# Ledger of designs, part 220: peptides against a protein of PDB entry 3H8D

Target 1, 122 residues: chain A of PDB entry 3H8D
Amino acid sequence: DMKRQQRFFRIPFIRPADQYKDPQNKKKGWWYAHFDGPWIARQMELHPDKPPILLVAGKDDMEMCELNLEETGLTRKRGAEILPRQFEEIWERCGGIQYLQSAIESRQARPTYATAMLQNLL

## One batch from the design tools (peptide; made by RFdiffusion4, then SolubleMPNN)

Design b2_p30_2_s1 (from b2_p30_2, 11 letters changed)
Fold by OpenDDE base, seed 3:
Structure b2_p30_2_s1 (fold): chain B 122 residues (1-122), chain C 122 residues (1-122), chain A 30 residues (1-30)
Amino acid sequence: as target 1 above (122 residues)
Amino acid sequence: as target 1 above (122 residues)
Amino acid sequence: SREEKIERLEELARASQLPGFEAELARLKA
């Protein structure tokens, strides 16, 4: 766990309906990802007009990014990488701790750095 | 090495002579630090009116911060922590690779994550 | 030198407003 690099990324997205509007009329959402080594551990989506989406590896694999970190190109996208706390603060505010805990308890979560940290916290 | 957390920090500073001037007339310098676990590994200072200063653990201990990371309070200062690449890009531009290499070759450098990475690169 | 170290720490303490640096500065000046 400690030997795998934890890296976090954030990318803005615009709603499809706003795609062709003037910039000031485009409401931004945010796509977040936590990679535990080469593989995604958590994904989060903030939307301007609907509740946040929280996703964890194992439980939500079909809805999460299927690409390994290298394949995503995120490491090469300027401004995409963020600090751990920049992810965690939003994750916590969105109820991510409870969501991940529930996934662990239901045995749906794949073991990751995130699951280990949560189990250490509780 | 891999179990120690690598953390990087940056603080802007204003020259004493410019301290009481209007904000637009204050030339900023920058103080950078790389902590390998609790202990500083590298320090860098960018100045508006003199060459950059590069410092590495072991060689430059007397000129570097003597506080451990917790004692500095940097982890609690909002906006102080930066990404590794934000440090490394400046370090490289300032000739930090050559500086650290020279310190290793002269046996003045204390072994750190930075020395290990450089020796792995060469 | 000690004087150079104090000068750098003064700048850092002022810029950061962190008690840790301020305390270290006070120690060096004592």
Scores: peptide ipSAE 0.109, ipTM 0.494, DockQ to the pose 0.784
Fold by OpenDDE base, seed 2:
Structure b2_p30_2_s1 (fold): chain B 122 residues (1-122), chain C 122 residues (1-122), chain A 30 residues (1-30)
Amino acid sequence: as target 1 above (122 residues)
Amino acid sequence: as target 1 above (122 residues)
Amino acid sequence: SREEKIERLEELARASQLPGFEAELARLKA
């Protein structure tokens, strides 16, 4: 239900090509996740040298994290959890609203808190 | 079921220490995977300067790739997919049959296409 | 071990340049 806890996470990753470079030459990417209760609703990946990747439950299940929230260990990772707006700001900037809307309209999106919020906005 | 598609993949990798050396000084390793449907059944790693690593589902789950096939992106990586025999030849050469057999006998191996094939052979 | 898995995945991610491996690596390092 919509009473499920909404939690958001962000973790950095370094491009493989930059892994052994000097720190100033390591360009970081960012992995983002929105969990609607125990299950992921949205996933997003920011890369330093390619377009962002947007993923929504239902449409992109096979490419998204299949672990439930507890299995990920994210709740135990210091600094991983972020505020909703910290996720949404990036999501919006990357065209996430349009992406999710398209997934809803095409009936590809699994119902989540995210789909409900968007539908309430429209 | 055993009707699941069996797919095999191979990715070459260069040791981190050799990454920025001249091409002739780069010793290649090889990462191999056997997927039984969406899930990995066997993993194998050939290294230029250490013994091969053999891993089988059930026994070595924590050390194997945890991604399902679609999540890996291997099916979209040009040149990554290989023929069954290209995997099996190396697997056999590295003692994979004995390794898997031992895992079956010790009840460590998760049932997969690979375990079934070996059991049919014996 | 987890450390060994990370090392292997780092090599794989570097070699493949696949986002799935990159993301998994990020998760494991978290």
Scores: peptide ipSAE 0.123, ipTM 0.506, DockQ to the pose 0.552; fails the geometry check
Fold by OpenDDE base, seed 1:
Structure b2_p30_2_s1 (fold): chain B 122 residues (1-122), chain C 122 residues (1-122), chain A 30 residues (1-30)
Amino acid sequence: as target 1 above (122 residues)
Amino acid sequence: as target 1 above (122 residues)
Amino acid sequence: SREEKIERLEELARASQLPGFEAELARLKA
């Protein structure tokens, strides 16, 4: 059902090496999630000193959040929810389109709003 | 403030070597946490093929969960919360009383509900 | 050790599927 609500979230984290530095010297990483209704469709992680991590439902289930949205508590965390474009902009910059496309072509991706949108754009 | 709510949680996990075995061949481990208000006071891990791990606040901070209770999401995970005695029974069997006592005597333990209760019992 | 903490947190993150633990794991691996 592509009528499900699409919701996006972001949580910051600090790398261990910067944990005790002054705020201006703490390089922050970011954990991102896209929920298609109650279940995660895409997950993404930005790190200050290593390559981005991209994950898509079906292909990467073992590395992704398996809790439903309500169970995560993300909807109750102040400042966690972000706008769709805030997720998509980073996703695109990190090569997410190609990653998801490859997962679809290899028949590893589970059908989600993300797969449907990408297929409509191609 | 010893009037803080004491909450206990347990999460089962499967060891990597058994991840793809049939259910009857998957030996399960258990992760335990005691929260004294928002912060963890004790952590414990049971493993199918290695010794139990006991951790206490102050002494073992580097090896323990650093998230506050709300940030963990444990309160929203169905079946994760357990009764105090379900934690304490395992804690005692694993030598937790002696472990915490030693941490107090060496002045490594951070004051918590757990340290206070133990001191009252001695 | 840090390595032991990472291993334990990997198990916990996989078992719990909680974003908080996943983020903490990501932080430790960063």
Scores: peptide ipSAE 0.127, ipTM 0.544, DockQ to the pose 0.531
Fold by OpenDDE base, seed 4:
Structure b2_p30_2_s1 (fold): chain B 122 residues (1-122), chain C 122 residues (1-122), chain A 30 residues (1-30)
Amino acid sequence: as target 1 above (122 residues)
Amino acid sequence: as target 1 above (122 residues)
Amino acid sequence: SREEKIERLEELARASQLPGFEAELARLKA
């Protein structure tokens, strides 16, 4: 049902190797998630020292957040929720359109709001 | 880590003033990039009507592409990737060796594969 | 300069049709 609420979230993280360093030596990354209703549709991670990681439901389930939206506690974390465009801007810059398209064409992607929107665009 | 993959890319472009002209009146420029792993090390631009522009990481960060390799989408654009020698030949002809050397000597260059190779040569 | 960087990116975005460059251009113009 495309009437499901689309919600987007962002959380900063510190690399495991930097977690015990001084603040000036902690390079910050960013974790992003798109939830299509209760379930994750897309996830991405920005890192200061390596390429962005893009993940889509169906193809990358084992590497993505396994918790439903309520279980994550993201809706209760102040400042975690972001606007759709704040997610999409980064997603596009990271090559997310091509990544999701390829997952659809290879029949690896699970149908979500994201796959539906992309299929409407193409 | 000098074990990072070195990748090179080239994109042709048309000047804004020429974009609506007939094909024979469109003077073509060329954009080049060298990526040392995920991050740009060198950038250069060939123009039909002005001197080449050379840019090196550290010195020219604000003038260079700020996207990491994955964010650019260059690896997914057919025909964009070129061989190392195809980049280096143009780099040398444009005075790139002297430009990078000067940036190293002035302590403006960020350490990259390119700086390491040049320091081994001199 | 910033203006020169934007000009170069405009050319690159138009020529490449890559979403990454287009998005970066939008960010710089904002």
Scores: peptide ipSAE 0.115, ipTM 0.397, DockQ to the pose 0.554

Design b2_p30_2_s2 (from b2_p30_2, 10 letters changed)
Fold by OpenDDE base, seed 3:
Structure b2_p30_2_s2 (fold): chain B 122 residues (1-122), chain C 122 residues (1-122), chain A 30 residues (1-30)
Amino acid sequence: as target 1 above (122 residues)
Amino acid sequence: as target 1 above (122 residues)
Amino acid sequence: SLEEKIERLEELALASELEGFKKELEKLKA
């Protein structure tokens, strides 16, 4: 049911290859997560050197965060939690609606708050 | 929501080590699955030579079937589908209620029909 | 897939400094 708390998080990340470079040579990407209750529903990555990556639960489980929300420590990391719109704006700009819609239509997306909202939108 | 179709399946399996033995030397185990809509909620394995294995979605995803129901081909395999009670009877006898309850209490079980039913039972 | 997940987790664990991600990374590399 849709009474689960929806929480969104963002963390900047640096490529392992850039770890030992000077700060100005570390190209920063962004990792985004949407948790539907304790479980991740959507994951998104913005990279400095490749196209955005979109992931949805059920379809992309093998590539997504497999930790439940408590295990990640995200709720305890200052500044990691973001507003729903801060996630959704990027998700939409990256073609997330089309991506999730395709996953639903192909029966690859497991039901989440995200799938339910999309099914209401369409 | 709980309007998803609950479907249960059972398939016999033979240990890889017994594959090339005579039929009488092939000890048959049983693989069980509970699908909550397109996604597996519980998996159970009965073995001829070790204790039963119980698995629940969220906690044991890395060991469970990662295919959605359509991908498994189970719905097209004659004799694979079983009645709910044929699964539940074995699940209960193998300590499944306690196992799932523990997974819920530790926040490891992702919500499924099984978790919802257990929460109604208790 | 798995390799991509490991790479992403390396980046995430490194930058976030979260113990949960570090532990998961160690688990996947083992």
Scores: peptide ipSAE 0.176, ipTM 0.444, DockQ to the pose 0.592
Fold by OpenDDE base, seed 5:
Structure b2_p30_2_s2 (fold): chain B 122 residues (1-122), chain C 122 residues (1-122), chain A 30 residues (1-30)
Amino acid sequence: as target 1 above (122 residues)
Amino acid sequence: as target 1 above (122 residues)
Amino acid sequence: SLEEKIERLEELALASELEGFKKELEKLKA
C-alpha cells in the first residue's frame, strides 16, 4: 500500500560492555530501521566487531524492534531520521537485497513496502 | 519504474530585488525539487510575498530546472538533500496534490514517480 | 533468541536514551 509513509532511522549505539569505558574505548555501532507506516519493515545493525545483522519483517519478528514507530520515540529524536538512500546504501552493501529476496522466496517475509520494491526491482 | 531513486532537495534563494539589500532586508524563499532518477519530477518554490509556485514534469517543463540531477550539483551541496516528507509536507500544504491531479487529468503531466504515487493514493 | 534481542535493545536503549526502548527493555527482562 503506497499510502504508508516510508521512514528511515539510524541511531548510534554503544555496547553494554563499553558503557563505562572512556569515550575513546567505546566502539560505536549503528542501528538502522525502516518503518513502513507505523510498523518496522527492516532492521539493520552495523557492529564494530561482528558481521552486520539484517532483519526483515515476518521472518525476524522476534529479533526486531516490537514497538511501533510512535512508541519508539524515534520521530522525536533529533538527527535520528535519515534519507532513504542512507539506509538503502548500507542495506545493499550488507547483502540486504539477497537476504530479503531469500525471505520472500521461502515465504517467510511479511509483505511490506520493502518486499514490494524488491519484487518490482527483480 | 520503482528502480529509480527518489531524491528531494531544498535550497534557499534570495529574490533578485533583495540581492543588494542588507541581510535583514533580504526575504528568503525556498526552492524545492523532487528528482525521479536523474530527472526532475516536481519543483516547488516558497516565496515570502507571493503564492507558492508548483511545477510538475510534462506540464511545466519550460519553467522547471532543465538540468539533470548530476548537472545541478545538488547531490554535492551539503544540506541540500531533504527527507521525502520535508518535501511532501510543503507540497501538500501548497495544494500540490490537487495541482498534480489536475495535470494528470488534463493529460499534461509526464509519467513520473509522483504521478504513479498519486494514482495509487486516489 | 530473546537473549540476543535483549542485548540489542540494551545497546539501543543505552545510547538513544529513548523512553520507549527503555520500557521495552524492562518488559523483556521481567
Scores: peptide ipSAE 0.173, ipTM 0.646, DockQ to the pose 0.804
Fold by OpenDDE base, seed 2:
Structure b2_p30_2_s2 (fold): chain B 122 residues (1-122), chain C 122 residues (1-122), chain A 30 residues (1-30)
Amino acid sequence: as target 1 above (122 residues)
Amino acid sequence: as target 1 above (122 residues)
Amino acid sequence: SLEEKIERLEELALASELEGFKKELEKLKA
């Protein structure tokens, strides 16, 4: 939906097991979110020691953030909001285009800005 | 065009007459640009002592940046790239929606991402 | 799984300190 604002966020996360270790021993991951208006459309997680996790609305609703954008507090967290390309570059590297395409073809993806853009490209 | 990346930039400028004044006497303006792929779609200038200038592709080509995005070096300038909303918020405040709408209605605007989005809203 | 979701949310809530994530975590654990 071209009328809804597209916003992208990134926050670090630390494993609970690393919480009390020295800073150099804390392996940091990254959590990414694409919000199509108030609702999440895509989520991505980069981990230091396992493959990236890719999630798309409709298919992965149970694993994705269930909070709307305002409920998360992301818009009020300094440094959390990122440029669209900062999300898309990582999404592409992780095979996100193919993942979303497969979700569309299998009729698992909920229509979002992301699905619309991909369908315009193919 | 949904396939082209939308990128936004902001850089300061100082009036030539203020160039050699003390820092406190240098009035700073702001130059804004929206690039629809490699080409500028909208330009905006905020001045400390005169009304903002709004420019749209097709209508104002002669007054707008003639360089493509790569030629400008903006992508390599630290702190130049801004979020879409950082552009749009100022654009809206300055009457940019009405300005672009008028340019479309008068058949002066070149088709861009900006014109397409506005036409989807109205 | 729900367990994996809780684990991810724990990591997010801990590192981000966002109240929204903390509240959601509490709901999932209840």
Scores: peptide ipSAE 0.168, ipTM 0.639, DockQ to the pose 0.760
Fold by OpenDDE base, seed 4:
Structure b2_p30_2_s2 (fold): chain B 122 residues (1-122), chain C 122 residues (1-122), chain A 30 residues (1-30)
Amino acid sequence: as target 1 above (122 residues)
Amino acid sequence: as target 1 above (122 residues)
Amino acid sequence: SLEEKIERLEELALASELEGFKKELEKLKA
């Protein structure tokens, strides 16, 4: 059902090695998730010391969060939920459009809201 | 001379296909450059439809700007020059640290301020 | 890889303090 609720989340993270450093020496990363209904459709991670990680349902299931939305507790964490554009802006910058497109063309992507919207744009 | 002036620049670009679209449909990219004295040390490009591009002197010379700083006119373009942190923040997010480190270890990187600073951090 | 997923989940679980991620991490390490 393409009428499923689309929800987006962002959580900051720091490397374990930086946990006890001064704030200025804590290089912050960011974890992003797009949920299409209860299940994750896209995941993205920004790191201070390696390239962005892009993940899409179907292709990258083993590397993505396996919890459904309710199991994560994201909906109960204040400040975790973000606007769709806050996700999409970073997704685009990191090459998410091309990444998802390639996954669709290779038949690796599971059908989601994200795949449907991209197919409408092309 | 590691006492050379370090200067950083950013300029926007729009895809040719978006040039005549409504502003909301013009997906903007960004071009970044770090100059170590007169010569470019690092270059970075953010795109709305493909992954970030990272380039370092010595390794990627053929893909980087070949003009010296004065020849680019960047110093004369209002709003082009940015703070070091404005460059480094994006560089880090895009995996620039690992990229430059790999270039050093493979002996592809030309010695620059960027290589020297990274070697001090490790 | 699974190892990379665990590493990323460790960082996420630590910073977010979400029980769901902590439990998932424990499950993956078992």
Scores: peptide ipSAE 0.170, ipTM 0.407, DockQ to the pose 0.632

Design b2_p30_2_s4 (from b2_p30_2, 10 letters changed)
Fold by OpenDDE base, seed 1:
Formats: structure tokens, C-alpha cells, sequence
Structure b2_p30_2_s4 (fold): chain B 122 residues (1-122), chain C 122 residues (1-122), chain A 30 residues (1-30)
């Protein structure tokens, strides 16, 4: 729905196993989220030691963040919000277009802003 | 068109009359732009000594930036790009919704992402 | 899986310091 604000967030994370290591030994990953209004539409994770993880609403609900946007506190975390393109560039690089497309084709994706945009683009 | 990227920018400006004054006497204004793909859709100016200026494509073409996005160099200016909400919050506060709505109703507004979003919202 | 979700939430809760993620982590572990 065009009435819902699209907001994107990114937070760095450190593996639990590296939490108490020296800074140079803490391998940083990145957690990305796209919120379509209050609810997550896409989630993406870049890890230093495994392939990127792509998740889309409907298909991957059980693995995605279940908190609504306000509950997360992301809007109050300085530096967490990112530009749409900052999300999309990584999403595209990680094969997100194909992943979401496949989820739509298999009828696994819940309709979101992301699904609508992709359907319009293709 | 949903295929066109929506990008928002903000740059400060100082009044010509204040250009050579001491820093504390240079009143800063802010110039805002919304680009619907390569072309400007909305422009907004906050001035320290006069009311905000709102401009929409179609109606106000002669007063708006005539350069396409790439020509402006805004995408290469560090710190110039802003989040959609950073534009919209100011736009709303300055009466932008009513301004654009009136331009649509009077058939003065050129169809843009902004007009489409507003028509969907109302 | 739930285990994977917990692992992700743990990473997020630690690094972000956001109370929402911390609370969700505890919920998932319960």
C-alpha cells in the first residue's frame, strides 16, 4: 500500500563467539531490514564467514524478525536508518531480486511493497 | 513510474547579503529537492527571514532546478542525500500536501511520483 | 528454524543494544 512508509535499517553485529575478543578479532556482519509500514517486508544478513541470508515476508516469517518497527527501537537508534538504495544495492548484489521473484512465483511471498515494486519492474 | 528511483537531497545555502558577514551573522537556509528518476518532482526552500517556498513540477518549472539529477552533482556531494522522511516531514510541516493537492486540482502539476503518492493517500 | 532465529536475535541484541531485540530474544528462549 502506497500509504505505508517504506523504511530501511542496517545494524552491524558481531558473532556471539567473538563478543569478548579484541576489536581486531571481532568479525563484523550486517543485518538489514526493510519495513513496509510497521511490518518487515525483507530481511538480509551479511556474514563474514557464511553466504548472505535473504528472507522475504510470507515465505520466511519464522526466521525473520517478528517485532513491528516500533517495538524494535530501530527508529530511535542513531545511524541505523539507511537510504532505500543502500538496502537495494546490497539486496541486488546478493541475488535478492531472483529470491523474491521465486517466492512470488511459488506463491510463498506475502504481498508487500517489495513484491509490488518487483512486479512493476519486471 | 515505479521503475524510477525516488531520491531526496538537502543542501544549505547562505543569503547573498550575508555571504561576507561573520559566521555568526550568516543565516543559513536549506534547499530541498525530490527527484523522480532523473527529473525534479518537488523543491522546497527554508529561509531564515521569509516563509518557506514550495515548488512542484509542472506548476513551478520556471523557478525549479532545471538540471537533471546527474547534472546537479548532488549524488556526488557527501551528506547531500537524505531519507525520504527527512524531506516529507519538512514538506508536510510547510503545507506541502495542500500545495501539491491544489496544483493537482488546478491541473497545474505534472504527473510525478509525488502526485501519484498523494492521490493514493487521499 | 527457531534455532537460527534465536541465533540471529542474539547477535542483534548484543550488537544493537536495543531493548526490543533483547526482549524478543528472551521470549524466543522461553
Amino acid sequence: as target 1 above (122 residues)
Amino acid sequence: as target 1 above (122 residues)
Amino acid sequence: SLEEKIARMEELAIASELEGFKEELERLKA
Scores: peptide ipSAE 0.171, ipTM 0.646, DockQ to the pose 0.785
Fold by OpenDDE base, seed 3:
Structure b2_p30_2_s4 (fold): chain B 122 residues (1-122), chain C 122 residues (1-122), chain A 30 residues (1-30)
Amino acid sequence: as target 1 above (122 residues)
Amino acid sequence: as target 1 above (122 residues)
Amino acid sequence: SLEEKIARMEELAIASELEGFKEELERLKA
């Protein structure tokens, strides 16, 4: 179980309303995903015009990417994969530790590598 | 992981179109769920007027119950909980083994007690 | 919500150009 490969990805996204605007008028957000093996464990979104969104497996399944890693094509997208720390730095900055902790304590978080690591940390 | 409690539930459901009809005109279906710890692993639906529906975690998450077991209230609903074999008999009859196997082989099934048991069986 | 998920998938499909996200978007809108 805990020998599943942890892989992290980031892609920029543009709001639908901005897709046909000039590049300078396209406000860029960022979509982050942590995959624990083939399944997403955490998702995070940075937006130009609203607060960060933190999502964790189990609690936020309906909001998160439902595709397994292979289905997304992320592993084949050049420049999409990032280092663990590149995800974790942003996750921590956005209050991800507290968010995930709350989901664990409320029994809403599906057990993942992320929950295991947090439980080791606390 | 594999020491999570396996619990099975069954509740009747009535089609929306039939809910205001006389009792004799309400065709009753059956909703089944297998919970692997707090999370649903398999869902199954018997309908009076269409083929059975089989759903497995990972593949069919958008179609399945998104609530954790505690949220559903099923453990507190008198008569809802059933024996494992009462689920499995119907699951097998409906072709659930083949359905789950295909989901595993296509890497669409989220690892659960059900996937583990099937992999032991085959 | 489903609406929010669709919106996110739309953004991802447009920006990433990944076929997986495009197909998922189509599924969600169907």
Scores: peptide ipSAE 0.166, ipTM 0.454, DockQ to the pose 0.576; fails the geometry check
Fold by OpenDDE base, seed 5:
Structure b2_p30_2_s4 (fold): chain B 122 residues (1-122), chain C 122 residues (1-122), chain A 30 residues (1-30)
Amino acid sequence: as target 1 above (122 residues)
Amino acid sequence: as target 1 above (122 residues)
Amino acid sequence: SLEEKIARMEELAIASELEGFKEELERLKA
């Protein structure tokens, strides 16, 4: 539904194993989320020492954040919200288009703004 | 076309009459723009001493920025790009929904992402 | 897996300091 607000968020994260290390020994990753209204549509994680993680609603629900947007508190965290392109650039570089396309074709993806946009693009 | 990237920008401006005054006497306004791909779809201006100005493509072309997005240099200006909601919140408060709706109904609005979204909303 | 989800939530809870993530983390661990 094009009426739903699309909001994107990014949080830098430190691995639990590194949380007590000196700053120079803390490898920083990035957690990304796309919310289609109150519900997460896509999640993406950049890690310093493993491949990117791409997750899409419907297919990866159990691995994704289960909190609705309001429950996360992301809208109240200064600097967490990012521009759509700041998400999409990384998503594209990580193979997100192909990942979501495959999820749609396999009928694993839940309909979201993201699935609609991809189908409009292809 | 949902393929086109929607980008929003805001820049502060000082009124020409105030440009040579002391900082304390410079009343700051805000210039907002919504670009639907390379082309401006909406423009909005907040002024300290007059009503907001709302402009939509097709209807107000002669009063709007004539430069395409690349020509404006906005994409290269740090801090100029804003979140969609940062534009829409102000747009809504200024009566932008009604303004654009009237432009559509009078057949003055050029089809843009903004017109499509409004028609989807109403 | 649940373990992977817990690990991710832990990272988020620690880094963001958001109560929502902290609460969810505790729920997942219970």
Scores: peptide ipSAE 0.166, ipTM 0.644, DockQ to the pose 0.817
Fold by OpenDDE base, seed 2:
Structure b2_p30_2_s4 (fold): chain B 122 residues (1-122), chain C 122 residues (1-122), chain A 30 residues (1-30)
Amino acid sequence: as target 1 above (122 residues)
Amino acid sequence: as target 1 above (122 residues)
Amino acid sequence: SLEEKIARMEELAIASELEGFKEELERLKA
C-alpha cells in the first residue's frame, strides 16, 4: 500500500562488553530500520568488527524488531528519524538490493513497500 | 511516476529591507519546496507578517522556482533537506490540501506525486 | 508576477547563498 507512510530510523549502539570502557575504546555500531506504516520492513545493523547484518520482513521476522513503530518510541527520540536516502545508501552499499531480491525470489520476503519498489525497479 | 525520488527542503529567508537591521529586527521567513524528481511540485512560503503562500506546479509555475533540483544547490546545502512530514505538516496547516484539490479540480495543477497522492486519498 | 518572483528570489538568494539562486536572480533581472 503506497498510502502507508515510509519512515526510517537510525540509532547508535554500543556492545555490552564495551559499556564501561573509556570513550575511545567504545566501538560504536548502528541500527537502522525502515518502517512501512506501523510495521518494520527492513532492518540493518552496522558493526565495527563484523560484517553488516541485513534483515527483511517475512524472511527474518524472528530476528527483527517485533515492536510496531509507536511501541518503539523512535518517533519521539530526537535525531532518530533519518531521510530515506540515508537508509537506502547504506542498504545498497551493504548489498541490500541483492539480499531482498533473493528473499523475493525464494518467496521468503513478506510484501512491503520495499519489495514493491524493487519489483518496480527490475 | 512513483519511481521518482521525493525530496523536501526548507531554507530561511530574510526580507531585503531587513538585511542591514540589527539581528533582533530581522524578521525571518521560511521557504519550502517539494521536488518530484528533478522538478518542483509544491512550494510554500511562511512569512512573519503576512499570510502563507502556497504554490503548486502547473497553476503557479510563473511564481515557483524554475530551477531543477540540482541547479538550486539545495542538495549540497547542509540542513536544507527535511523530512516529508516536516513539509506536509506545514502544508496541511496552511490549507495546502484544499489548495491543491482546487487546482486539480480546475485542471490547473500539473500531474505530480502530490496530485497523485491527493487523488489516492480522496 | 515577475516582480514578485524577483523579490522572493532576492530573499532566497541572500539567505541561502546558493549559487543557483543567485544565478536565477540575475536571469530574472535581465
Scores: peptide ipSAE 0.025, ipTM 0.575, DockQ to the pose 0.827

